# Designs tried in a protein design run: peptides against a protein of PDB entry 1Y0J. Part 17

Target 1, 39 residues: chain A of PDB entry 1Y0J
Amino acid sequence: EARECVNCGATATPLWRRDRTGHYLCNACGLYHKMNGQN

## One batch from the design tools (peptide; aimed at target 1 V6 H23)

Design b2_p21_2_s1 (made by RFdiffusion4, then SolubleMPNN; from b2_p21_2, 12 letters changed)
Fold by OpenDDE base, seed 2:
Structure b2_p21_2_s1 (fold): chain B 39 residues (1-39), chain A 21 residues (1-21)
Amino acid sequence: as target 1 above (39 residues)
Amino acid sequence: SEEEERRRLEEIEEKRRRQLE
């Protein structure tokens, strides 16, 4: 399977995260959204 | 396996859900 970050399209990350609505985010994008209060 | 890795990551994500909220 090929999971992708809904924000940047990355297919590889040291840690997959999910936003409040269940979308998959790479670690970097997940942290970015958390720090900036974005979804 | 890829499936096992996926499950492990999802478990981590579940535990950190409130941190992202």
Scores: peptide ipSAE 0.031, ipTM 0.475, DockQ to the pose 0.038
OpenDDE base, seeds 1, 3, 4, 5: peptide ipSAE 0.022, 0.027, 0.023, 0.022; ipTM 0.398, 0.354, 0.397, 0.418

Design b2_p21_2_s2 (made by RFdiffusion4, then SolubleMPNN; from b2_p21_2, 11 letters changed)
Fold by OpenDDE base, seed 4:
Structure b2_p21_2_s2 (fold): chain B 39 residues (1-39), chain A 21 residues (1-21)
Amino acid sequence: as target 1 above (39 residues)
Amino acid sequence: REEEEERRRREREEKKKRQLE
């Protein structure tokens, strides 16, 4: 299984991020969560 | 078997959904 963003299901991103619970996020979703205080 | 791989995929997707929710 390819790595997927837990928020949007993207399998490709210029930068993989993690949330505070360790879930994988694409760069865009990771920034979105950070801006909403959830990263 | 393809059915077992599909089941494992659904279980992983459901786990990701429950962790985000």
Scores: peptide ipSAE 0.080, ipTM 0.499, DockQ to the pose 0.180
OpenDDE base, seeds 1, 2, 3, 5: peptide ipSAE 0.073, 0.075, 0.076, 0.048; ipTM 0.483, 0.487, 0.492, 0.419

Design b2_p21_2_s3 (made by RFdiffusion4, then SolubleMPNN; from b2_p21_2, 13 letters changed)
Fold by OpenDDE base, seed 3:
Formats: C-alpha cells, structure tokens, sequence
Structure b2_p21_2_s3 (fold): chain B 39 residues (1-39), chain A 21 residues (1-21)
C-alpha cells in the first residue's frame, strides 16, 4: 500500500515515524520535527 | 486469515513508527 510522509510526500524511507497526532512521517522529516519542534 | 496477518504486521509497524514524541 502507498503510505506517504505527511510533510514531504515521500513514499519510501528506511524508517517510518509517527507524530503525536498519529500522522506518518519519513525518517528525515520525523527527525527534523523532533529536533526543531516545528513544521 | 491473510487479513488478520496483514493487520498484525501493520500494528507492529505502527508501534515501531512511534518515534517522534
């Protein structure tokens, strides 16, 4: 199934992450949000 | 059931995905 990062639209990533609201993020976007606390 | 197996795998993946906060 085609899962997409809600931030950048990527469909492939070495590790899927999920934000506090349950939305999926690729590894890169997830780490970015975790470190900066903003979109 | 193939559906139950898929659901099981998805649940495992979702738990692994809880990495942001």
Amino acid sequence: as target 1 above (39 residues)
Amino acid sequence: SEEEERKRKEEIEQKKAEQLA
Scores: peptide ipSAE 0.080, ipTM 0.512, DockQ to the pose 0.034
OpenDDE base, seeds 1, 2, 4, 5: peptide ipSAE 0.074, 0.074, 0.075, 0.076; ipTM 0.503, 0.504, 0.502, 0.513; seed 5 fails the geometry check

Design b2_p21_2_s4 (made by RFdiffusion4, then SolubleMPNN; from b2_p21_2, 12 letters changed)
Fold by OpenDDE base, seed 1:
Formats: sequence, structure tokens, C-alpha cells
Structure b2_p21_2_s4 (fold): chain B 39 residues (1-39), chain A 21 residues (1-21)
Amino acid sequence: as target 1 above (39 residues)
Amino acid sequence: EEEEKKKKEKEIEEKKKRQLA
């Protein structure tokens, strides 16, 4: 199975990020999550 | 709007559970 961003469902991104609990986020969602603390 | 937001958060939570299962 392919990795997916838990927020938007993206399967490809320039940089995979992880939230504080270890879940994968695409670069955009990861940055948004870090800045706002929300999904 | 709040209901849709709540729905999305539920979907995210479910995806998180599946990812670590």
C-alpha cells in the first residue's frame, strides 16, 4: 500500500512530514499543522 | 460548516488509526 497524507489523502509530496504522533503528512499539510496545531 | 469540519476530523482520525494498525 502507498503512503498517504492523513489530512488530504495525497500520495505524493516533495517532502513527507510526520505529526507529533508519527502520522504521515504531505509537506503542505505538515507545515499547516505545525503552524496552526490543527488538521 | 461545523458539521462538515467535524466529519473531516473524524475521517482524519480514522486514517490515523489505519496507518498505525
Scores: peptide ipSAE 0.434, ipTM 0.777, DockQ to the pose 0.750
OpenDDE base, seeds 2, 3, 4, 5: peptide ipSAE 0.420, 0.417, 0.421, 0.433; ipTM 0.770, 0.769, 0.772, 0.777

Design b2_p21_3 (made by RFdiffusion4)
Pose (drawn by RFdiffusion4):
Order: structure tokens, then C-alpha cells, then sequence
Structure b2_p21_3 (pose): chain A 39 residues (1-39), chain P 21 residues (1-21)
């Protein structure tokens, strides 16, 4: 609905986080790219 | 160059998820 997640596809996220590369991630897959540090 | 490589990897993974769906 809102956007297409690249890791899970869950559009029922409370908020969307954009990665530094410009990709759209959810509160889950987006958090991983922050906490992991790497890609 | 590194940012473009990461973007290309994301696009490949998104294409694979769409094909699986």
C-alpha cells in the first residue's frame, strides 16, 4: 500500500525509514540496516 | 561506485521477491 519493502514486503509498518542509498525500508528491515551497520 | 553497487543489489533482491510472489 504505502511502499514495497525490499526485505519482507510488509506495508503495515507504523513508519517508513529511508536508507542512505535512498531505499525505502520499514521499521523492521530499516532498523536492521541501522543496527547492523553493514548492508 | 559503492552506493550504486548497493542500489543494484537492492533492485535485484526486490525483483526476486516480486518473481516469487
Amino acid sequence: as target 1 above (39 residues)
Amino acid sequence: AEVEAVRAAYEARLAALRAAR

Design b2_p21_3_s1 (made by RFdiffusion4, then SolubleMPNN; from b2_p21_3, 10 letters changed)
Fold by OpenDDE base, seed 2:
Formats: structure tokens, C-alpha cells, sequence
Structure b2_p21_3_s1 (fold): chain B 39 residues (1-39), chain A 21 residues (1-21)
């Protein structure tokens, strides 16, 4: 049940985030998506 | 600045994924 970022596949991150539809994103991908208005 | 740091970390994550394949 290892969680992984739906964008980059990373399994380790200092902070798990979720996109607007509930998918898990690592901190880096989540911040990038937020910055660019992406889900 | 912050936007640059965020972009760089994002790109690093994608590069790591490619390297792992």
C-alpha cells in the first residue's frame, strides 16, 4: 500500500498533497500544479 | 525566487522518475 505521487511516481515526500479530485501528489508536484492552476 | 524554486524541484522529481526507468 505504498502511496505514490500520481504525477511523478515519487513514494517519499516531506508533505503529501491532494489535487482537486483527490489524487495524491508529492509536495513538489502539488506546489507546481497549484502555481500553474492545474489539478 | 519562490516560483523558480518550486519549478526546479518539480523538474528534479520528473528527472528522477526518468532516470529510474
Amino acid sequence: as target 1 above (39 residues)
Amino acid sequence: EERKRIREEYERRLAERRAAR
Scores: peptide ipSAE 0.618, ipTM 0.870, DockQ to the pose 0.062
OpenDDE base, seeds 1, 3, 4, 5: peptide ipSAE 0.603, 0.614, 0.606, 0.612; ipTM 0.865, 0.868, 0.866, 0.869

Design b2_p21_3_s2 (made by RFdiffusion4, then SolubleMPNN; from b2_p21_3, 8 letters changed)
Fold by OpenDDE base, seed 2:
Structure b2_p21_3_s2 (fold): chain B 39 residues (1-39), chain A 21 residues (1-21)
Amino acid sequence: as target 1 above (39 residues)
Amino acid sequence: SERERIRAEYERRLAERRAAR
C-alpha cells in the first residue's frame, strides 16, 4: 500500500505533512489547513 | 499572493480527487 493524503487522497507530494492528530497530508493540503486552521 | 497560491493548489488537488472517482 501507499501513503495517502487524508484530505485529497493524493499519493505523491513534494513534502508530506501531518495534522495535529498525526494524519498525513500532502504539502498543498497541509499548507491550506495551516492557513485556515483546519479542513 | 501566497494565500491565493496555496488555495489554488488545494482546489486543484480536490478536483483531482473528484476526477478519480
Scores: peptide ipSAE 0.616, ipTM 0.869, DockQ to the pose 0.063
OpenDDE base, seeds 1, 3, 4, 5: peptide ipSAE 0.602, 0.610, 0.600, 0.611; ipTM 0.865, 0.866, 0.863, 0.868

Design b2_p21_3_s3 (made by RFdiffusion4, then SolubleMPNN; from b2_p21_3, 11 letters changed)
Fold by OpenDDE base, seed 1:
Structure b2_p21_3_s3 (fold): chain B 39 residues (1-39), chain A 21 residues (1-21)
Amino acid sequence: as target 1 above (39 residues)
Amino acid sequence: SRREEERRRAEERLEALRRAR
């Protein structure tokens, strides 16, 4: 099994992040959601 | 639709990359 970003589906990232509910986001999508208040 | 969701996710990925630069 491979972890993937819940937003864009990426399976590789320099840094895995998590949203407020604990779902995994790639670095880029994590930063995007942090900046824009989205999930 | 699934196609619209995939396009939306791809666009959000690209927007995130632009903002993270």
Scores: peptide ipSAE 0.074, ipTM 0.616, DockQ to the pose 0.057
OpenDDE base, seeds 2, 3, 4, 5: peptide ipSAE 0.072, 0.062, 0.040, 0.070; ipTM 0.621, 0.576, 0.490, 0.617

Design b2_p21_3_s4 (made by RFdiffusion4, then SolubleMPNN; from b2_p21_3, 6 letters changed)
Fold by OpenDDE base, seed 2:
Order: sequence, then structure tokens, then C-alpha cells
Structure b2_p21_3_s4 (fold): chain B 39 residues (1-39), chain A 21 residues (1-21)
Amino acid sequence: as target 1 above (39 residues)
Amino acid sequence: AERERIRAEYEARLAARRAAA
């Protein structure tokens, strides 16, 4: 399996996050989305 | 500073995506 961040396509991250509908986000994209009210 | 760090990491990830496309 090759998990990918749905936003940036990254396959490696210090911490996997998920958006409101369960899609995987890398740590960086997840934190940014949270900061801007997008997940 | 935290907000700026988060934004910078996000921008770096998007730049990497563009470079890999």
C-alpha cells in the first residue's frame, strides 16, 4: 500500500491526519486545513 | 510564529507536488 495525502500527494509524513470525510492528509496539509477551517 | 511555520510547511508541500507533476 502507498497512502497519499489527498492535497499534496506526499507519501511520507511525521503524522497522518484525516479530513472531515475521512480522506488522508499529511501533517502539514492537515494543520493548514485546520487553521483555515477546511477540515 | 506557529501560524507562519504551518503556512511555510504547507507551501513547501505544494511546491514539491508541482515539481513532481
Scores: peptide ipSAE 0.631, ipTM 0.873, DockQ to the pose 0.062
OpenDDE base, seeds 1, 3, 4, 5: peptide ipSAE 0.619, 0.627, 0.619, 0.630; ipTM 0.869, 0.871, 0.869, 0.872

Design b2_p21_4 (made by RFdiffusion4)
Pose (drawn by RFdiffusion4):
Structure b2_p21_4 (pose): chain A 39 residues (1-39), chain P 21 residues (1-21)
Amino acid sequence: as target 1 above (39 residues)
Amino acid sequence: EHLEELEELLERREEYLEEVE
């Protein structure tokens, strides 16, 4: 609906987070790319 | 339909990994 997640595809996320590369990630997969630090 | 969704997800994951590299 809102956007296409690149890790899970869950569009029912409370909010969307954009990665530094410009990708659109959810609150789950987006958080991973922050907490993990790496890609 | 479910297999098409999984194929689209895998394509998006491959594109992301290529751009990050």

Design b2_p21_4_s1 (made by RFdiffusion4, then SolubleMPNN; from b2_p21_4, 13 letters changed)
Fold by OpenDDE base, seed 1:
Structure b2_p21_4_s1 (fold): chain B 39 residues (1-39), chain A 21 residues (1-21)
Amino acid sequence: as target 1 above (39 residues)
Amino acid sequence: SELERQRRLEELRRRYEEELA
């Protein structure tokens, strides 16, 4: 299966990140979560 | 709202991808 960002559905990113609960995020969404502290 | 949050995240992603292009 192809990995997808749980927020925007992106399937490709320069860097996969994970939120506090382990969900995969693209780099941009991961940075947003880091800045705002919520999912 | 959750919908607004998702829109903000998608916009951030789009801006990031545009920056890399």
Scores: peptide ipSAE 0.048, ipTM 0.541, DockQ to the pose 0.048
OpenDDE base, seeds 2, 3, 4, 5: peptide ipSAE 0.040, 0.052, 0.025, 0.026; ipTM 0.485, 0.549, 0.436, 0.432; seed 3 fails the geometry check

Design b2_p21_4_s2 (made by RFdiffusion4, then SolubleMPNN; from b2_p21_4, 13 letters changed)
Fold by OpenDDE base, seed 1:
Structure b2_p21_4_s2 (fold): chain B 39 residues (1-39), chain A 21 residues (1-21)
Amino acid sequence: as target 1 above (39 residues)
Amino acid sequence: EEEERRRRLERLREEYERELR
């Protein structure tokens, strides 16, 4: 079962990240939300 | 399995969207 970024739907990324509730985000989306205080 | 995967991802996405609201 492939992992998917809960924001953009990406199935591949150089680094998987997780938000404050444990949802998986690709590197780009994780960094974006982290910078905006939404991760 | 594909249906289960789709439903799982949909639930996760819905949970994430609720966090952003």
Scores: peptide ipSAE 0.388, ipTM 0.792, DockQ to the pose 0.488
OpenDDE base, seeds 2, 3, 4, 5: peptide ipSAE 0.358, 0.359, 0.359, 0.338; ipTM 0.782, 0.781, 0.781, 0.773

Design b2_p21_4_s3 (made by RFdiffusion4, then SolubleMPNN; from b2_p21_4, 12 letters changed)
Fold by OpenDDE base, seed 1:
Structure b2_p21_4_s3 (fold): chain B 39 residues (1-39), chain A 21 residues (1-21)
Amino acid sequence: as target 1 above (39 residues)
Amino acid sequence: EEEERRARLERLREEYLRELA
């Protein structure tokens, strides 16, 4: 089984991030949420 | 297997989307 970004579906990223509840996000999507509060 | 994997990811995505609402 492979990890997947819950927002964009990416399976590869230079850095895996997690949201408040622990869901995995790729680096880009995680940063978008952090900076803009949007996906 | 693949079906279980897809189902798990779908549940995670649903939970994530609820957080955004």
Scores: peptide ipSAE 0.452, ipTM 0.806, DockQ to the pose 0.510
OpenDDE base, seeds 2, 3, 4, 5: peptide ipSAE 0.434, 0.439, 0.434, 0.435; ipTM 0.800, 0.799, 0.801, 0.800

Design b2_p21_4_s4 (made by RFdiffusion4, then SolubleMPNN; from b2_p21_4, 16 letters changed)
Fold by OpenDDE base, seed 4:
Structure b2_p21_4_s4 (fold): chain B 39 residues (1-39), chain A 21 residues (1-21)
Amino acid sequence: as target 1 above (39 residues)
Amino acid sequence: AAEERAARLAALREAYQAALA
């Protein structure tokens, strides 16, 4: 099995991130979510 | 199976998108 970003579906990233509810996000989506509070 | 996993992941993505809408 492989982890995937709940926003863009990416299965590979330099750094996996998680939002406050525990969803996995790729580095890019995680940073965007943190910065803007949305996808 | 792989198809079951794909369905679960798709549902998770939809739920995530809905929560942010």
Scores: peptide ipSAE 0.354, ipTM 0.774, DockQ to the pose 0.454
OpenDDE base, seeds 1, 2, 3, 5: peptide ipSAE 0.344, 0.336, 0.342, 0.352; ipTM 0.768, 0.765, 0.768, 0.773

Design b2_p21_5 (made by RFdiffusion4)
Pose (drawn by RFdiffusion4):
Structure b2_p21_5 (pose): chain A 39 residues (1-39), chain P 21 residues (1-21)
Amino acid sequence: as target 1 above (39 residues)
Amino acid sequence: AAPKATPEEKEEIEEWLEEYE
């Protein structure tokens, strides 16, 4: 509905986080790209 | 367009989320 997640596809996220590359990620897959540090 | 995660990357993400919870 809101956007297409590249890791899970869950659009029922409370918020969306954009990666530095410009991708759209959710609160879960987006947090991973922050906490992991790597890609 | 953003590339979708490979199966291996998805497995790593799922394991990490389980540990994080």

Design b2_p21_5_s1 (made by RFdiffusion4, then SolubleMPNN; from b2_p21_5, 10 letters changed)
Fold by OpenDDE base, seed 1:
Structure b2_p21_5_s1 (fold): chain B 39 residues (1-39), chain A 21 residues (1-21)
Amino acid sequence: as target 1 above (39 residues)
Amino acid sequence: PAPKASEEERKEFNEWLEKQR
């Protein structure tokens, strides 16, 4: 069982985030989605 | 970082990922 960022595939991150639909994102991708509101 | 997957693709990926665990 290995978690991956659904956007970039990263398996490690300083902070796991979750988008509106509950998918896991690495910190960087999560912030991008939050800031831009686009996927 | 620029988005690489749509919500639809991510949903499918997440479902696939869960099956791998």
Scores: peptide ipSAE 0.073, ipTM 0.512, DockQ to the pose 0.083
OpenDDE base, seeds 2, 3, 4, 5: peptide ipSAE 0.061, 0.063, 0.060, 0.061; ipTM 0.551, 0.502, 0.495, 0.491; seed 2 fails the geometry check

Design b2_p21_5_s2 (made by RFdiffusion4, then SolubleMPNN; from b2_p21_5, 11 letters changed)
Fold by OpenDDE base, seed 2:
Structure b2_p21_5_s2 (fold): chain B 39 residues (1-39), chain A 21 residues (1-21)
Amino acid sequence: as target 1 above (39 residues)
Amino acid sequence: EAPKASEEEREEFKAWMAELK
């Protein structure tokens, strides 16, 4: 069992983030979308 | 904690994100 970022597909990240619907995002994608108001 | 996202789940998420843009 492993998880991957639903945005970029990364399987490793210093911090897993999660959107309000429960989907996992790597730290980079999570921050990116957060800053752009798109997640 | 949580299982790996399925390909369909990933695609649905991407579609959702695209709609927001």
Scores: peptide ipSAE 0.060, ipTM 0.510, DockQ to the pose 0.091
OpenDDE base, seeds 1, 3, 4, 5: peptide ipSAE 0.063, 0.070, 0.052, 0.052; ipTM 0.499, 0.565, 0.503, 0.494; seeds 1, 3 fail the geometry check

Design b2_p21_5_s3 (made by RFdiffusion4, then SolubleMPNN; from b2_p21_5, 10 letters changed)
Fold by OpenDDE base, seed 4:
Structure b2_p21_5_s3 (fold): chain B 39 residues (1-39), chain A 21 residues (1-21)
Amino acid sequence: as target 1 above (39 residues)
Amino acid sequence: EAPKASEEEREEFNRWMEELK
C-alpha cells in the first residue's frame, strides 16, 4: 500500500486525515482545508 | 468537513511534534 496526500503528494505525515469524499490528506493539508471549509 | 482525530491519533501527533522541537 502506498498512501499519498491527494493535495500535496506527501507519503508521510504525523496524522492522516480524510476529506468529505474519503480522499486522504496529510495533517497540514487536512487542517488547511478544514479551516477554509473544504472538509 | 475533516473528521476529528481519535485520542490515540492525537497523542501520536503530539509525540511526533514534540520530537521535532
Scores: peptide ipSAE 0.055, ipTM 0.478, DockQ to the pose 0.045; fails the geometry check
OpenDDE base, seeds 1, 2, 3, 5: peptide ipSAE 0.052, 0.051, 0.054, 0.054; ipTM 0.480, 0.478, 0.486, 0.486; seeds 1, 2, 3, 5 fail the geometry check

Design b2_p21_5_s4 (made by RFdiffusion4, then SolubleMPNN; from b2_p21_5, 12 letters changed)
Fold by OpenDDE base, seed 3:
Structure b2_p21_5_s4 (fold): chain B 39 residues (1-39), chain A 21 residues (1-21)
Amino acid sequence: as target 1 above (39 residues)
Amino acid sequence: EAPKASEEERKEFREWMRKLK
């Protein structure tokens, strides 16, 4: 199975991120989540 | 292998992200 960003569906990213609940996010979406969501 | 989010989780997360935008 290929990893996909839970938000945008990207399958490749310079840096995979993971939120508090374990969702995988591409770098861009992960940064957005971190800046605008709850840490 | 890294676990993938379920379709339900993906939907919920996308809805959350949409609210932030």
Scores: peptide ipSAE 0.374, ipTM 0.766, DockQ to the pose 0.131
OpenDDE base, seeds 1, 2, 4, 5: peptide ipSAE 0.365, 0.349, 0.357, 0.360; ipTM 0.759, 0.749, 0.754, 0.756

Design b2_p21_6 (made by RFdiffusion4)
Pose (drawn by RFdiffusion4):
Structure b2_p21_6 (pose): chain A 39 residues (1-39), chain P 21 residues (1-21)
Amino acid sequence: as target 1 above (39 residues)
Amino acid sequence: EHEEEIEEKKEKQEEEEEEEE
């Protein structure tokens, strides 16, 4: 609905987080790219 | 195979952004 997640596809996220590369990630897959540090 | 699918989805998002520009 809102956007297409690149890891899970869950569009029922409370909020969306854009990665530094410009991708759209949810509160879950987005948080992974932050906490992990790597890609 | 899972990593390839993520890479394909990332490329698709990059193509969409280029089309919008």

Design b2_p21_6_s1 (made by RFdiffusion4, then SolubleMPNN; from b2_p21_6, 12 letters changed)
Fold by OpenDDE base, seed 5:
Structure b2_p21_6_s1 (fold): chain B 39 residues (1-39), chain A 21 residues (1-21)
Amino acid sequence: as target 1 above (39 residues)
Amino acid sequence: EEKAKIEEKKRRQAERARELA
């Protein structure tokens, strides 16, 4: 199986992040949501 | 808005994982 960013679908990232509910995000999407306080 | 989208994407990923596993 392959992990995917739940926001953009990316399967590769320098750092996997998780949102407040535990969903996997790539580094870029994770930072975006963190800065905007949105998800 | 995005929360619902993310939830659905996670669901679809899980389903695909089950199919391939």
Scores: peptide ipSAE 0.111, ipTM 0.570, DockQ to the pose 0.448
OpenDDE base, seeds 1, 2, 3, 4: peptide ipSAE 0.103, 0.102, 0.104, 0.091; ipTM 0.576, 0.565, 0.572, 0.551; seed 4 fails the geometry check

Design b2_p21_6_s2 (made by RFdiffusion4, then SolubleMPNN; from b2_p21_6, 16 letters changed)
Fold by OpenDDE base, seed 2:
Structure b2_p21_6_s2 (fold): chain B 39 residues (1-39), chain A 21 residues (1-21)
Amino acid sequence: as target 1 above (39 residues)
Amino acid sequence: ARRAEIERRRAAQRARQEALA
């Protein structure tokens, strides 16, 4: 039911992010992805 | 990278799902 980070499965995060294709990422995964191009 | 953390979080999420089943 709850939104999940597509990378780690987290259901709670200080800030939801999205990758270039619109997948929801938690803040940590989103930042890592942004910096490294992957998680 | 963050693999270990990712794996732990995925495992925790699966455990929560199992507990709610």
Scores: peptide ipSAE 0.135, ipTM 0.661, DockQ to the pose 0.069
OpenDDE base, seeds 1, 3, 4, 5: peptide ipSAE 0.126, 0.126, 0.130, 0.126; ipTM 0.652, 0.654, 0.660, 0.655; seed 5 fails the geometry check

Design b2_p21_6_s3 (made by RFdiffusion4, then SolubleMPNN; from b2_p21_6, 10 letters changed)
Fold by OpenDDE base, seed 2:
Structure b2_p21_6_s3 (fold): chain B 39 residues (1-39), chain A 21 residues (1-21)
Amino acid sequence: as target 1 above (39 residues)
Amino acid sequence: SEEERIREKMEEQRRRQEEEE
């Protein structure tokens, strides 16, 4: 599958994350959203 | 935009993490 981070468009990451609504985020973007409570 | 700046910042952090591996 061609998975992409919904924030930065990255197609590879050490760890795929999901936001509260189920969107895929790379590790970096996912951590940012988690820390700031952003979706 | 602020959103674009945040996006670029997080993309840079991703690259740094991958370079450390």
Scores: peptide ipSAE 0.052, ipTM 0.543, DockQ to the pose 0.047
OpenDDE base, seeds 1, 3, 4, 5: peptide ipSAE 0.047, 0.044, 0.049, 0.046; ipTM 0.535, 0.525, 0.536, 0.531

Design b2_p21_6_s4 (made by RFdiffusion4, then SolubleMPNN; from b2_p21_6, 17 letters changed)
Fold by OpenDDE base, seed 4:
Structure b2_p21_6_s4 (fold): chain B 39 residues (1-39), chain A 21 residues (1-21)
Amino acid sequence: as target 1 above (39 residues)
Amino acid sequence: AEAARVQERKARQAEAARAAA
């Protein structure tokens, strides 16, 4: 199984991030989550 | 609908994590 961004479903990103509970996010969604505190 | 998709993907990730442990 390939890693996917839990927010948008992307399977490729220049940088994998994680939310506060450890779920994988693509770079863009991770930055959005960090700034807004939610997906 | 979007929230449901997010929760589904989170559940899928949790399942994969348990399988890898």
Scores: peptide ipSAE 0.535, ipTM 0.833, DockQ to the pose 0.802
OpenDDE base, seeds 1, 2, 3, 5: peptide ipSAE 0.086, 0.087, 0.092, 0.105; ipTM 0.513, 0.564, 0.522, 0.575; seeds 1, 3 fail the geometry check

Design b2_p21_7 (made by RFdiffusion4)
Pose (drawn by RFdiffusion4):
Structure b2_p21_7 (pose): chain A 39 residues (1-39), chain P 21 residues (1-21)
Amino acid sequence: as target 1 above (39 residues)
Amino acid sequence: IRKLTPEELETAYEWLEEEEE
């Protein structure tokens, strides 16, 4: 509905986080790209 | 960016839970 997640596809996320590359990630897959540090 | 493996996805949900607490 809001956007297409590249890791899970869950559009029922409380908020969306954009990665530095410009991708759209959720609160879960987006957090991974922050905490993991790597891609 | 590639897709997350099941183990990486589980780790992402554990971190999300900790952040929400």

Design b2_p21_7_s1 (made by RFdiffusion4, then SolubleMPNN; from b2_p21_7, 9 letters changed)
Fold by OpenDDE base, seed 1:
Structure b2_p21_7_s1 (fold): chain B 39 residues (1-39), chain A 21 residues (1-21)
Amino acid sequence: as target 1 above (39 residues)
Amino acid sequence: LRPLSEEELQEAYEWLAEELA
């Protein structure tokens, strides 16, 4: 199945991350969340 | 929220490296 980053819509990334509620984020967006105290 | 630029991503990696050390 196809996965998409809930933030930017990217469908490919070196590392899929997940926020605290379980939503998938691409690596870059996941790091953005981390920088803002969220993961 | 938005994707990080290459510059911001590099900085984020550095921060994470320190946090994971």
Scores: peptide ipSAE 0.066, ipTM 0.536, DockQ to the pose 0.204
OpenDDE base, seeds 2, 3, 4, 5: peptide ipSAE 0.058, 0.065, 0.246, 0.199; ipTM 0.531, 0.532, 0.720, 0.699; seeds 4, 5 fail the geometry check

Design b2_p21_7_s2 (made by RFdiffusion4, then SolubleMPNN; from b2_p21_7, 9 letters changed)
Fold by OpenDDE base, seed 4:
Structure b2_p21_7_s2 (fold): chain B 39 residues (1-39), chain A 21 residues (1-21)
Amino acid sequence: as target 1 above (39 residues)
Amino acid sequence: LRPLSPEELAEAYEWLAKELA
């Protein structure tokens, strides 16, 4: 049940995010995608 | 793309919750 960021593989983050298709992203990768127009 | 809801976040940090209990 170890959750992993689908982008970087991180297993820990101060804030988990989820992309539009339900994949888990760490906070950093989620913010990166957000900054690049992906929500 | 969104942050997890409070419910989802609680589940995501279940091990932390156990550690702090």
Scores: peptide ipSAE 0.098, ipTM 0.577, DockQ to the pose 0.040; fails the geometry check
OpenDDE base, seeds 1, 2, 3, 5: peptide ipSAE 0.097, 0.090, 0.091, 0.089; ipTM 0.580, 0.566, 0.567, 0.572; seeds 1, 2, 3, 5 fail the geometry check

Design b2_p21_7_s3 (made by RFdiffusion4, then SolubleMPNN; from b2_p21_7, 8 letters changed)
Fold by OpenDDE base, seed 2:
Structure b2_p21_7_s3 (fold): chain B 39 residues (1-39), chain A 21 residues (1-21)
Amino acid sequence: as target 1 above (39 residues)
Amino acid sequence: LRPLSPEELAEAYEWLEKELA
């Protein structure tokens, strides 16, 4: 029963993000995806 | 990608709290 980043597996982050398909990303991975055009 | 809404974020931290308890 824990949320985790689908990219790195982190279970804690200052800000959860979500990709276009609804999967959760930690703040860092969300920003990384954004910077690489994988929004 | 988008940040969670305030409601979704609150839910996320609730789950985190449960996991850390």
Scores: peptide ipSAE 0.089, ipTM 0.579, DockQ to the pose 0.041
OpenDDE base, seeds 1, 3, 4, 5: peptide ipSAE 0.101, 0.093, 0.076, 0.079; ipTM 0.588, 0.562, 0.542, 0.532; seeds 1, 3, 4 fail the geometry check

Design b2_p21_7_s4 (made by RFdiffusion4, then SolubleMPNN; from b2_p21_7, 8 letters changed)
Fold by OpenDDE base, seed 4:
Structure b2_p21_7_s4 (fold): chain B 39 residues (1-39), chain A 21 residues (1-21)
Amino acid sequence: as target 1 above (39 residues)
Amino acid sequence: LRRLSPEELAEAYEWLKRELE
């Protein structure tokens, strides 16, 4: 089993984040969503 | 959520870079 960012597919990140429904996002994608409020 | 394009992903990583400065 390997965790993947639901947005970009990355399997490694300095910090795992979650979207409002609990899906895992890498740090970069999480920040993108935070700043844009989209996706 | 949808999958980001390469360009959108690049933007996301720019935010990561900024956050880690």
Scores: peptide ipSAE 0.083, ipTM 0.565, DockQ to the pose 0.776
OpenDDE base, seeds 1, 2, 3, 5: peptide ipSAE 0.049, 0.046, 0.059, 0.054; ipTM 0.529, 0.479, 0.543, 0.534; seeds 1, 5 fail the geometry check

Design b2_p21_8 (made by RFdiffusion4)
Pose (drawn by RFdiffusion4):
Structure b2_p21_8 (pose): chain A 39 residues (1-39), chain P 21 residues (1-21)
Amino acid sequence: as target 1 above (39 residues)
Amino acid sequence: EEEEEEEAEEEREEAEEEHEE
């Protein structure tokens, strides 16, 4: 509905986080790109 | 800056291809 997640596809996220590359990630897959540090 | 933009575009394409697979 809101956007297409590139890791899970869950659009029922409380908020969306954009990666530095410009991708749209959710609160789960987006947090992983932050905490992991790597890609 | 242009090289960083090209690298970021390539990373986005790769992530989209992996997601489609």

